# Ledger of designs, part 94: peptides against a protein of PDB entry 6GMG

Target 1, 331 residues: chain A of PDB entry 6GMG
Amino acid sequence: DSDDRVTPPAEPLDRMPDPYRPSYGRAETVVNNYIRKWQQVYSHRDGRKQQMTEEQREWLSYGCVGVTWVNSGQYPTNRLAFASFDEDRFKNELKNGRPRSGETRAEFEGRVAKESFDEEKGFQRAREVASVMNRALENAHDESAYLDNLKKELANGNDALRNEDARSPFYSALRNTPSFKERNGGNHDPSRMKAVIYSKHFWSGQDRSSSADKRKYGDPDAFRPAPGTGLVDMSRDRNIPRSPTSPGEGFVNFDYGWFGAQTEADADKTVWTHGNHYHAPNGSLGAMHVYESKFRNWSEGYSDFDRGAYVITFIPKSWNTAPDKVKQGWP

## One batch from the design tools (peptide; aimed at target 1 Y62 C64 N239 V252)

Design b2_p30_6_s2 (made by RFdiffusion4, then SolubleMPNN; from b2_p30_6, 19 letters changed)
Fold by OpenDDE base, seed 2:
Structure b2_p30_6_s2 (fold): chain B 331 residues (1-331), chain A 30 residues (1-30)
Amino acid sequence: as target 1 above (331 residues)
Amino acid sequence: SAEEARIKADLEQYKQSQLAVLAHQQKLAA
């Protein structure tokens, strides 16, 4: 097996996509066709369609992270991440539950922890926070105004995020966004920016100093959201994959799904865009495919992962990579 | 830059993990 990653070729700006293929409740297409759709639907800067640049195509070619990368405009930092964890359920299940037949204690604990995360609530928390941020951004023409607005919004909602340190990713996320500083982006004007959401799936058992069982079956205590805020400390996420439980077994270290700024109130009807692997059309992995999945399809994840985080970042309002409505597939 | 190096490292890890999964799947299919 070799790294035969290839940057997809340029697609003419006026080329329409081929129809997407239904696949297990999602819409699926090859990466080149996604580029066509992207150019028609998501590429707009200040209302003008743009051809996906070579740089963007290169980003996209890196698979699951590529979709988020292209649409967010930066490589994911994952600093402002949210989740929801039911501590009471976790404790109760550990106390009163029992391992399944053939399940070790470590497997049981890892599974119980995984199941104690509520993906929908985590997503909703991120959306809630993004909404607060967007309100704070609306008429703020400098960062100070944005931060003041943000604090006011949080105070009005009695949100625990109001107690976060000024250096917290929550407050520093905007200033640390490259597109915020770009002349043709935010130009240091918060009102030109909007909050967007993507999701990362990853493995909890990444601590090499922990037991092998935790690395194989999950670390029940890792990457839990802080009470009240829902913030997940992602600093310990080193993109370490799940350890194999059998010889030769391998796991992917992460998956990314792009949501953007959809306004669909029903979480189950939201569309998540993600890729399967890096683009290797002439290699063993094959061509990259892009999926547009409903939330249920995305949030289900894979056995490779036992954590899901919903991350907030920012893009210029002039970009159309995060429209209010995302239509699944083509046409 | 440090950031570029981090990104490069992350992407390399991802690619390696993908290849590892593929290798495993191929073994299972054989």
Scores: peptide ipSAE 0.569, ipTM 0.904, DockQ to the pose 0.904
OpenDDE base, seeds 1, 3, 4, 5: peptide ipSAE 0.406, 0.199, 0.466, 0.550; ipTM 0.826, 0.767, 0.858, 0.897

Design b2_p30_6_s3 (made by RFdiffusion4, then SolubleMPNN; from b2_p30_6, 23 letters changed)
Fold by OpenDDE base, seed 1:
Structure b2_p30_6_s3 (fold): chain B 331 residues (1-331), chain A 30 residues (1-30)
Amino acid sequence: as target 1 above (331 residues)
Amino acid sequence: SEEERRIQEDLEQAKKSQRAVLEWLKKKAA
């Protein structure tokens, strides 16, 4: 029922959060309480905490995507996405592996493809690229300077991204960021912006013209990263969920996790913030809950998804939605 | 805008497909 979504009410600026609850290795709280935490920790603009606006609360109310939306300041476009795929593993497993008992060939291939993605390496690639971008941003006061710096950095590192077309999402990502152009944001000054990361889980078998098996069990060839760059073409991702394999079965179309710009070197210690569903306190789904998960719990995903992408976008440095350190839960 | 329209369509589709994560986790743990 799409009509049962409710925007959470405003929370007083000085209201402290209630303690988070442990839930399957995650820290969990209701959306209203997350708003309280957000106002205390992440809301700061130019060092001053802010009450979450009605617009922001509305964005947040959309669930998992809402967490990324409110913290990034824009609806996720997923244009600059990275992943890591082990082609050799995939080929070897297809050749030498066997379907499990009761597993069809299509199921086997889909599973093998899913298992051939390395979430940690994908995440690390995104972090690497974000770091390069941040260096390019640091002293660039116009887009041209940023792009020049970026190309130089990539050349210095012998990164395959240096060969991307100027129209590539890689080079256009900054200019396509609304907050970059905002007066109180970047104000067209790259040095006021920083790269941030979020993750999206989604289903590979979204092509309606493909076989039913691919829609049910995954498309092994879909949404693979380009060799060398790690870039994933997300243009075919239209938020189509996995097709049911049995009557009554339903799958979620996506999940989003917010990482931001944490500096923790150990991937396993990084915190990912995400929501379960849209806020429907009077509906069947109930109130939205927000989770803070460690990377292991986040990257594991759900059976609903067979792809994970790590996406780079930008926010103003004046925002505190992407701090260097994120503490799980409250207190 | 076309982009806004696409966003709305995506959001509507998301709402139709969403379920409580906890329910999935509970099933997995059982």
Scores: peptide ipSAE 0.329, ipTM 0.839, DockQ to the pose 0.496
OpenDDE base, seeds 2, 3, 4, 5: peptide ipSAE 0.323, 0.254, 0.311, 0.279; ipTM 0.835, 0.798, 0.836, 0.813; seed 4 fails the geometry check

Design b2_p30_6_s4 (made by RFdiffusion4, then SolubleMPNN; from b2_p30_6, 24 letters changed)
Fold by OpenDDE base, seed 1:
Structure b2_p30_6_s4 (fold): chain B 331 residues (1-331), chain A 30 residues (1-30)
Amino acid sequence: as target 1 above (331 residues)
Amino acid sequence: AEEKERIEREIQQAKESQLAVLAWKKKQAA
């Protein structure tokens, strides 16, 4: 029960982390030790280490979403999400493929849809857009200048995002970022902000008005990216988990992974930080663990999910929660 | 308060399945 959630205690600012343990390509540690690492590596504001505040520790205690929350500075809204879907592959597999032994038609279609998403291309699209946004931010000292720069950049690249409505989450994302308006954050100066990326895994079959089969095996038509832009309409994501396919089966509602603003060109070498569950050291779930995974391990996801979205948000450049390089584990 | 409650509701479901899958993956990789 989420009522068992406990806020991790404060860690001394000078306390060094214990070594992470390797776990099949991941680096794993308990949440308290992650706080220690975070304070040493990611806590910097204007170049100075900060102790993780009680509020930040509370955010972190919520598990996978907590990792993204503490590093982005806000609870994920998921409004500016990207993915890549291979329509030709999907159509071809539906036409020429066949259900596996014991697989229902609905299960087959759901699986084929899931497999038609390309996580690497989705991630790459988000990185591309983030780069465009960062260029637009660099010399913009007000929102109007940012938007003008953004439109120019998109036009130069012949990007379909240039045709998005001014009210689109794409154009409104910056002004809707709390840290942009904060005095110690962006202070309404776009040039003080940078684009960052996180990922969400979730279930497609969330429509209560749809068939039970879609809720159990996925909705092949749900949460597809728009052609050209790669934008995913996340408005229907209500954190509803996959429906059980057998008695006693249960699924998790979502997973979040923090990427930030790593500059590593090879997607496979990028590090994704995520948590397993809310911190319940005195409960049945136990202490929260934090994982630093390579892209391969992150993007693989779980059977609980058939969608992966890569989301762009913004943080102040003065924060070090999204450094250019992330080292997996400790030391 | 309302926001906190909303967040808590959204993440209320424990990640038992995730843990199980992770454990399974570990066993398969070993």
Scores: peptide ipSAE 0.042, ipTM 0.698, DockQ to the pose 0.292
OpenDDE base, seeds 2, 3, 4, 5: peptide ipSAE 0.027, 0.025, 0.028, 0.025; ipTM 0.644, 0.650, 0.649, 0.645; seeds 2, 3, 4, 5 fail the geometry check

Design b2_p30_7 (made by RFdiffusion4)
Pose (drawn by RFdiffusion4):
Structure b2_p30_7 (pose): chain A 331 residues (1-331), chain P 30 residues (1-30)
Amino acid sequence: as target 1 above (331 residues)
Amino acid sequence: AEAEAHEAEIAEALALYEDSMRAKWRSENA
């Protein structure tokens, strides 16, 4: 009867996954089966396949956060985040539009702010920034050389990110990555690391001392990207879900999607990996399923979330959790 | 101390996530 979280059992390294295919842009499989796929195509350490460890299987069983947790080796901090927001569209649709049939002004403002974000440009911005970071760390063998290389290209590219504080989440992103300092990971050598990207969908109205309207319909001024850099201050994100509008209405507080470092130029052809909920096959929600969605399927989101952030972190190059290509389903 | 605080934050985030999933499930099956 218990809807307790259970850890999926160990899968032998030779056990192949059951086949599955995408339908209308999304593929899904039970977590036990995804572990088999992950061990075949994502588990490589210096080209050597590995069994998903007990610890990794535990992390994965927590739901949508599990895929990102496993692939990055760290619970997601969301410290370095980017998004795109059309300020002109937002200001114009506020002073020119009107609430629709059945909207409070708080609901109208909350929706307009939501629709003003552009998740394609947001992902595109994280893409170009991560590329600059990777070029900066290519031949840099100490952090100082990495930061010098990073500032040099940002200045020459006239990127407002060059003026970020030395201790900002941007410039400190590499040094604050645990695997960067680990002897078996980056070993304080930026050339042994790689920038990767994952996405977080979340709710904007997370201030418990704010009006109920913002908790139910969103805070338009919350989690907007800074101009020029596109950085999103994630420090006030506390994993608080959207408040219900009527009794019995439940909302999920966040969703994580793993992109990695795919080389596909078509943002619409990129695959994003995420789970539906925690693993509980003997309970109410049932077994965890891992979803592999095209970008547009992922960025479609849900009414639970009115904000999207595209986050950059680092993993060692010796890993294979962010390959150049990601294929939906199996084979 | 900082490590303990960080682990507490992760535990809290997971607990809120599992509660929210249960609430959503009840909403869909009501």

Design b2_p30_7_s1 (made by RFdiffusion4, then SolubleMPNN; from b2_p30_7, 19 letters changed)
Fold by OpenDDE base, seed 4:
Structure b2_p30_7_s1 (fold): chain B 331 residues (1-331), chain A 30 residues (1-30)
Amino acid sequence: as target 1 above (331 residues)
Amino acid sequence: AAEAERAAQIAADLERAYASERARYASLNA
């Protein structure tokens, strides 16, 4: 029940975290202890450690989305999303594959579509684009200069993103970032900003006008990346969960994982930070826990979801919520 | 209004994540 959500209390600025505990190949801790780590490691503004504010603690308390929210500085809009889909694999499997025993045709098609997404390639595409954006940001002191740089970079790489409309989320993402406009943030100076990445897991079968089968087993055609660009149209994502396939079954609406701007070249060694549920220490759900997972653990997702997107947003370079290196756990 | 709606949806739908997560990650590491 939403009424059970509680904002975690403030933690002293200099309080060190307790050790994280191993949890199925990842590091786990309670939200209060994550706040302690966050204050020690990620809280820095212009090199100065900061206590997590009441507002930030409130954002964090919302669970998995809260982790991304507090680190990105805004509620996720998910507009600039990337994925990778193997169309040939999909077509081939549909043609030559067969439903499993007891599997309906719709279930088979939904599963095949899910399996045709490549999470690693989707992540790599987002990293590639973020790198291009960062180069375009580096010496740009106004939005016009940034956009010009971006177009030049894309042209040099023969990237299909160069053909996107000026109003596309790709080109509008920076100007639509609140922290870009803030005096203590970007102050309208692109060179003060950097691109960061988070991931969202969600359900494809969200169209209420579609068949019940698509809502239960997935819509094979929904949320595919555009060829060449890798952009996913997220306009139809309304946080609608998978429909139950049996009585009493229920699914979660989404999951969010924070990557930031890690420079680790090996995707498998990157760390993804996420939460389990909203903080309800006095409720049935209990206290919120925060997990730091390797890419393998994060990208696997749940049966609740059949889509993964890697989203680019921006934060001020003065923030340390997206450091080059993220250490899993504590110490 | 939009934020309130989002918050309500978040609170309602993340309830089952914990149990599902444990099961999934246990399977992944088995």
Scores: peptide ipSAE 0.055, ipTM 0.748, DockQ to the pose 0.125
OpenDDE base, seeds 1, 2, 3, 5: peptide ipSAE 0.066, 0.027, 0.027, 0.028; ipTM 0.755, 0.689, 0.696, 0.713; seeds 1, 2, 3 fail the geometry check

Design b2_p30_7_s2 (made by RFdiffusion4, then SolubleMPNN; from b2_p30_7, 19 letters changed)
Fold by OpenDDE base, seed 5:
Structure b2_p30_7_s2 (fold): chain B 331 residues (1-331), chain A 30 residues (1-30)
Amino acid sequence: as target 1 above (331 residues)
Amino acid sequence: MEEEEEKERIEEDLKRAYESELAKYASLNA
């Protein structure tokens, strides 16, 4: 029940976090303790710690999306999304593979499609693009200069993104970022911004006009990345969950994980921050917990989802919500 | 086995938040 959600109380700026609980490659804590960590580590604006505002605490209270929301400064729009899909693997498995015992054809095809996505390559593609964008931002003092730099970088790398339309989410992402336009943010100066990454898990079978089987077991053709660019058309993602396959079964609509701008080259050592559910300390769900997971733990996902997208957005360089290094847990 | 159990617990927590997440999305995108 959404009515049970409450905003976590303010934490004193100087209050240190309690130790996180390690759990099978994750570090876990209650939301209030994450706020304490956030204030010590991520809250900095122009090098000065800030108390998490009531608005930020409210955003955070929404659960899995709340972590990405508070750290990116905006509700996720998911427009600039990347993934990697192995077409050859998919075709080969469909041709030569067989449904498992009791598995329907639709279930088989949905599973094979899910397994044909490479989360590591999808993440790597997003990191590569974010790096290109950051180089383009570095010396650009207006959007025109940024776009020119971006096109040059793409040409030098022979990247297929150079062929994207000027109205593509790829080129429009910066201008559509609220913090870019804010006086205390980018102030319309690209060089004051940096690219950051988060991930969304969601269900492929969202087309209401499709078969019931696709809604239950996945749509093998939905939300595939474009060849060469890796761009995923997210326009059809309406946060529709997987359809139940049995009576009483239910699935959640999405999960979000925050990466930011970590420089760790080994994907397996990167830290992904996410929440379990909305904060309801007086409700049946209880207090929200925040997890800091390694990439392996994050990318594994849940049965609720058969797609993982890696999304690029932008934040002001003056924010410390996306530092070069993220330490898992506390201390 | 223990790692899988932990995953299942988290998955259950997410599933229980389903109605709230839908309501939130509807309100923010209306």
Scores: peptide ipSAE 0.033, ipTM 0.656, DockQ to the pose 0.035
OpenDDE base, seeds 1, 2, 3, 4: peptide ipSAE 0.026, 0.021, 0.033, 0.025; ipTM 0.668, 0.600, 0.662, 0.646; seeds 1, 3, 4 fail the geometry check

Design b2_p30_7_s3 (made by RFdiffusion4, then SolubleMPNN; from b2_p30_7, 15 letters changed)
Fold by OpenDDE base, seed 3:
Structure b2_p30_7_s3 (fold): chain B 331 residues (1-331), chain A 30 residues (1-30)
Amino acid sequence: as target 1 above (331 residues)
Amino acid sequence: AERERREAEIREDLERAYASQRARYASLNA
């Protein structure tokens, strides 16, 4: 029951983490130990370590979204999302491919659509855009200057994002970031902010007016990126899970992974931090665990999901929740 | 008003998340 969620207790600021447990290329630990690591490594505001506040511990306790929530400083809105979809592959496989033994047509189409998404290219696109945004943020002391810089950068690169409306999630993302407006955050100064990335896994077949087959096996046409920009319309994502295909089967509605602003050029070496479930140490689910996964482990996802989006948001540069380098595990 | 709307949206999302998680674990333990 949602009533079983518990906020992890405060950890002393000077308490060092216990070693993480290696698990299939991931590093794993209990949430309390992650708080210890977070305080030592990620908690810094203006170069000073901070104890994780009760509010932050409460956010973290919500599980898979909690890591992204704590590190971004806001609940994910998912408005500025990117993906990559291979239309040629999709069309070719639909035309020339065959359903597997026992696979329905709808199941085949859903699988082919899922396989036509390229997680690495989606991530690369988000990193590219974040880099452009970071350049535009540099030396911009008001939003107008930032937007002008952004338009210039996009024009120089002949990027299709230059044609987006001023009210689009792309141009409105900064002004809609709470920490940008905070006195101790950006204080309305774009040059005090930086772009960061997280990822969301979710189900495509969320339209209740669609066929049961789409809800069970995916909607091949849903949540595709726009050509040229890579933008995904996330407005129809209502956190509806995959429909069961057999009695007793159940699926989770989403997963979130935190990347931040790592500078590692090799995607396969990047570290993604995520949680398994809400913290219920006295309940059936047990204590929340936090995972630090390599990109391969993160991008593989689960059968619960057939879409992955890479989302851009902003945090103050004074925060250390998105360092250039993330070390997997402890020590 | 905007803050209140956002808080309401977060609450709704979290409620749905909990429902989904409960459903999954109930099915796995059944």
Scores: peptide ipSAE 0.131, ipTM 0.755, DockQ to the pose 0.774
OpenDDE base, seeds 1, 2, 4, 5: peptide ipSAE 0.061, 0.122, 0.101, 0.120; ipTM 0.722, 0.752, 0.748, 0.750; seed 1 fails the geometry check

Design b2_p30_7_s4 (made by RFdiffusion4, then SolubleMPNN; from b2_p30_7, 20 letters changed)
Fold by OpenDDE base, seed 4:
Structure b2_p30_7_s4 (fold): chain B 331 residues (1-331), chain A 30 residues (1-30)
Amino acid sequence: as target 1 above (331 residues)
Amino acid sequence: EEEKKREEEIKEDLERSYQSQLDRYASLNA
């Protein structure tokens, strides 16, 4: 019952976290202990530790989106999303491959499409774009300067994003970031902002007008990145979960993982922070847990999802929610 | 208003996916 959701209590600012539990490449802890870690490591505004506010604790309490929400400072809009899809692999497997024993044609096509996405390349594309954006931000003191810098950077790299419309999510993303406009945030100064990355896992078969098979096994043609840019049109993502294939089967609508702005070049060494469910310590779901996963663990996802998007947003440089280095677990 | 709506949607979505969530994280411990 959604009514069982509870906002985690405040933690003393100086309370140190308990050790995280290691589990198969992940580090796990209860949400209250994550708040303790967050206050020690990620809470800093202008170099000063902050107690997680009631509002932030409330955002965090909503579960899998909560970690991304509290660290980005806004509910994910998912407008600037990237992925990588191997069209040749997809076509080849469809042509030359065969359904497994007991696998339907629709299930086969959905699986092949899922497997044709390259999570690492999608992540790398987002990192590449974030780097370009960060260079454009660095010395820009107004939005016009930022946009000019961005266009120049894209032109120099012969990046297809240079052809995007001025009103596209790509060019409007900074302007539409609340923290950019906040006095204690960017204060309309792009040089005070930095690009950050999170990931969303979701289901492709969300079109209610499509076949039941697509809703159950995936829509092979849905949410593919545009050639050259890697941009994914997320407008049709309505948080509709995978349809059950059998009675009693249920799927989650989405999962969110926070990466931030880690500088680790090896994707496999990057840490992704995410939650399981909304915090219901006195309810059937129990307390929310937070996971810090390596990229392999995050990108593997679950059967609930057949798409992974890597999304760019912005936070003030004064926030420490996206440090250059993230340590997995505690200590 | 949009934020509140999103919050309610999240809560409802997570509630509906209760069993799936348990299965996901149970597998992490195996």
Scores: peptide ipSAE 0.099, ipTM 0.750, DockQ to the pose 0.224
OpenDDE base, seeds 1, 2, 3, 5: peptide ipSAE 0.126, 0.077, 0.134, 0.086; ipTM 0.761, 0.741, 0.764, 0.741; seeds 1, 3 fail the geometry check

Design b2_p30_8 (made by RFdiffusion4)
Pose (drawn by RFdiffusion4):
Structure b2_p30_8 (pose): chain A 331 residues (1-331), chain P 30 residues (1-30)
Amino acid sequence: as target 1 above (331 residues)
Amino acid sequence: TAAAEAAAATAEADAERINAANAEAEAKAS
């Protein structure tokens, strides 16, 4: 009867996954089967396949956060985040639009703020920034050389990110990555690391001391990107879900999607990996399923979330959790 | 009406389970 979280059992390294295919842009498989796929195409350490460890299987079993947790080796902090927001569209649709049939002004403002975000440009911005970071760390063998290389290209590119504080989440992103300091990871050598991207969908109205309207319909001023840099201050994100509008209405508090470092230029052809909930085959929600969605399927989101952030972190180059190509389903 | 209220309560309980597991994952990471 227990809807307790259970850890999926160990899968032998030779066990191949059951086949599955995408339907209308999304593919899904039970977590036990995804572990088999992950071990075949994502588990490589210096080209050597590995079994998903007990610890990794435990992390994965927590739901949508599990895929990102396993692939990055760290529970997601969301410290370095980017998004795109059309300030002109937002200001114009507020002073020119009107609430629809059956909206409070707070609901109208909350929706307009939601629709003013552009997740394609947000992902695109994280893409170009991650590329600058990767070029900066290519031949840099200490952090100082990495930061010098990073500032040099940002200044020459007239990127407002050059003026970020030395201790900001942007410039400190590499040094604050645990695997960067590990002797078996980056070993304080930026050339052994790689920037990767994952996404977080979440709710904007997370201030418990705010009005109920913002908790139920969103805070338009919350989690907007700074101009020029596109940085999103994630420090006030406390994993608080959208408040219900009627009794019995449940909302999920967040969703994580793993992109990695795919080389595909078509943002619509990129694949994003995420789970539906924690693993509980003997319980109410059932077994965890891993979803592999095209970008538009991922960025479609749900009413639970009115905010999207595209996050940059680092993993060692010796890993294979962020390959150049990601294929939906199996084979 | 009663069936609709029961279905709505079940949906809320399911979301709360996910949210609780999310909170546990965050606590574990600390």

Design b2_p30_8_s4 (made by RFdiffusion4, then SolubleMPNN; from b2_p30_8, 15 letters changed)
Fold by OpenDDE base, seed 2:
Structure b2_p30_8_s4 (fold): chain B 331 residues (1-331), chain A 30 residues (1-30)
Amino acid sequence: as target 1 above (331 residues)
Amino acid sequence: AAEEAKKAAEQAAKAELINKAGAEAEKKAQ
């Protein structure tokens, strides 16, 4: 029951984390121990450690989305999402490929579509765009200056994003970030903000008006990136899980992974922080666990999902929730 | 086999929770 969610208790500011546990190539810990790590490593505002507030602990208690929520300072809106899709691979596999033994045509098409997404290229595209945005934020003291810088950077790179409408999530993302407007955040100064990245895994077959096969096996045409820009229209993502293929089967609606602003050039060495489920220490689900996964472990995802998106948002530079270097686990 | 079984167990544990937590989080974020 959703009623089993509990806000984790406050942890003393100076309490050191217990060692993380290795789990299938990732580091794992209970949510309370992650709060301890967060306070030691990520809590800093203007260089000062902060205790995780009750509100932040409540956000965190929502599971995987809670990890992204507490670190980004807002509930994920997923408006500025990127992916990479190999259309030629998709077309060629549909034309020349065949369903596996026992695989339906719909299962085959859904699988081929899933396999035509490149998670690494999607992530690299988001990093590229975040870098452009960070350059545009530099020395911009108002939104107009930021937008002018952004357009210049895009023009210099011959980036297709230069052709996006002024109302596009791409150009409106900073303006729509609450922490940009906060006095203790950006204070309407773009130069005080930085671009950060998180990822969402979700199901493509969310359209209830579509065929049952699309809901069970994926919609091959849904949530594809726009050519040239890599932008994904996330407006149809309603957190609807995959439909069961057999009785008693159930799927998760989404997963969220926090990357932030790591400078590690090798994608495989980047660390993604995510949670398993909402915190229910007295319920059937138990305590929430937090994972710090390498990109390979994150990008592999689960059978619950056939889409991955890499989303850009902004945080104040004064926050340490997105440091240049993230260490996996503790110590 | 063990890794798949643990993924399956983690998925099963995740499934019920994320749906409910996500819906509540969305309501709270509105």
Scores: peptide ipSAE 0.027, ipTM 0.603, DockQ to the pose 0.357
OpenDDE base, seeds 1, 3, 4, 5: peptide ipSAE 0.024, 0.028, 0.026, 0.027; ipTM 0.613, 0.604, 0.610, 0.603; seeds 3, 4, 5 fail the geometry check

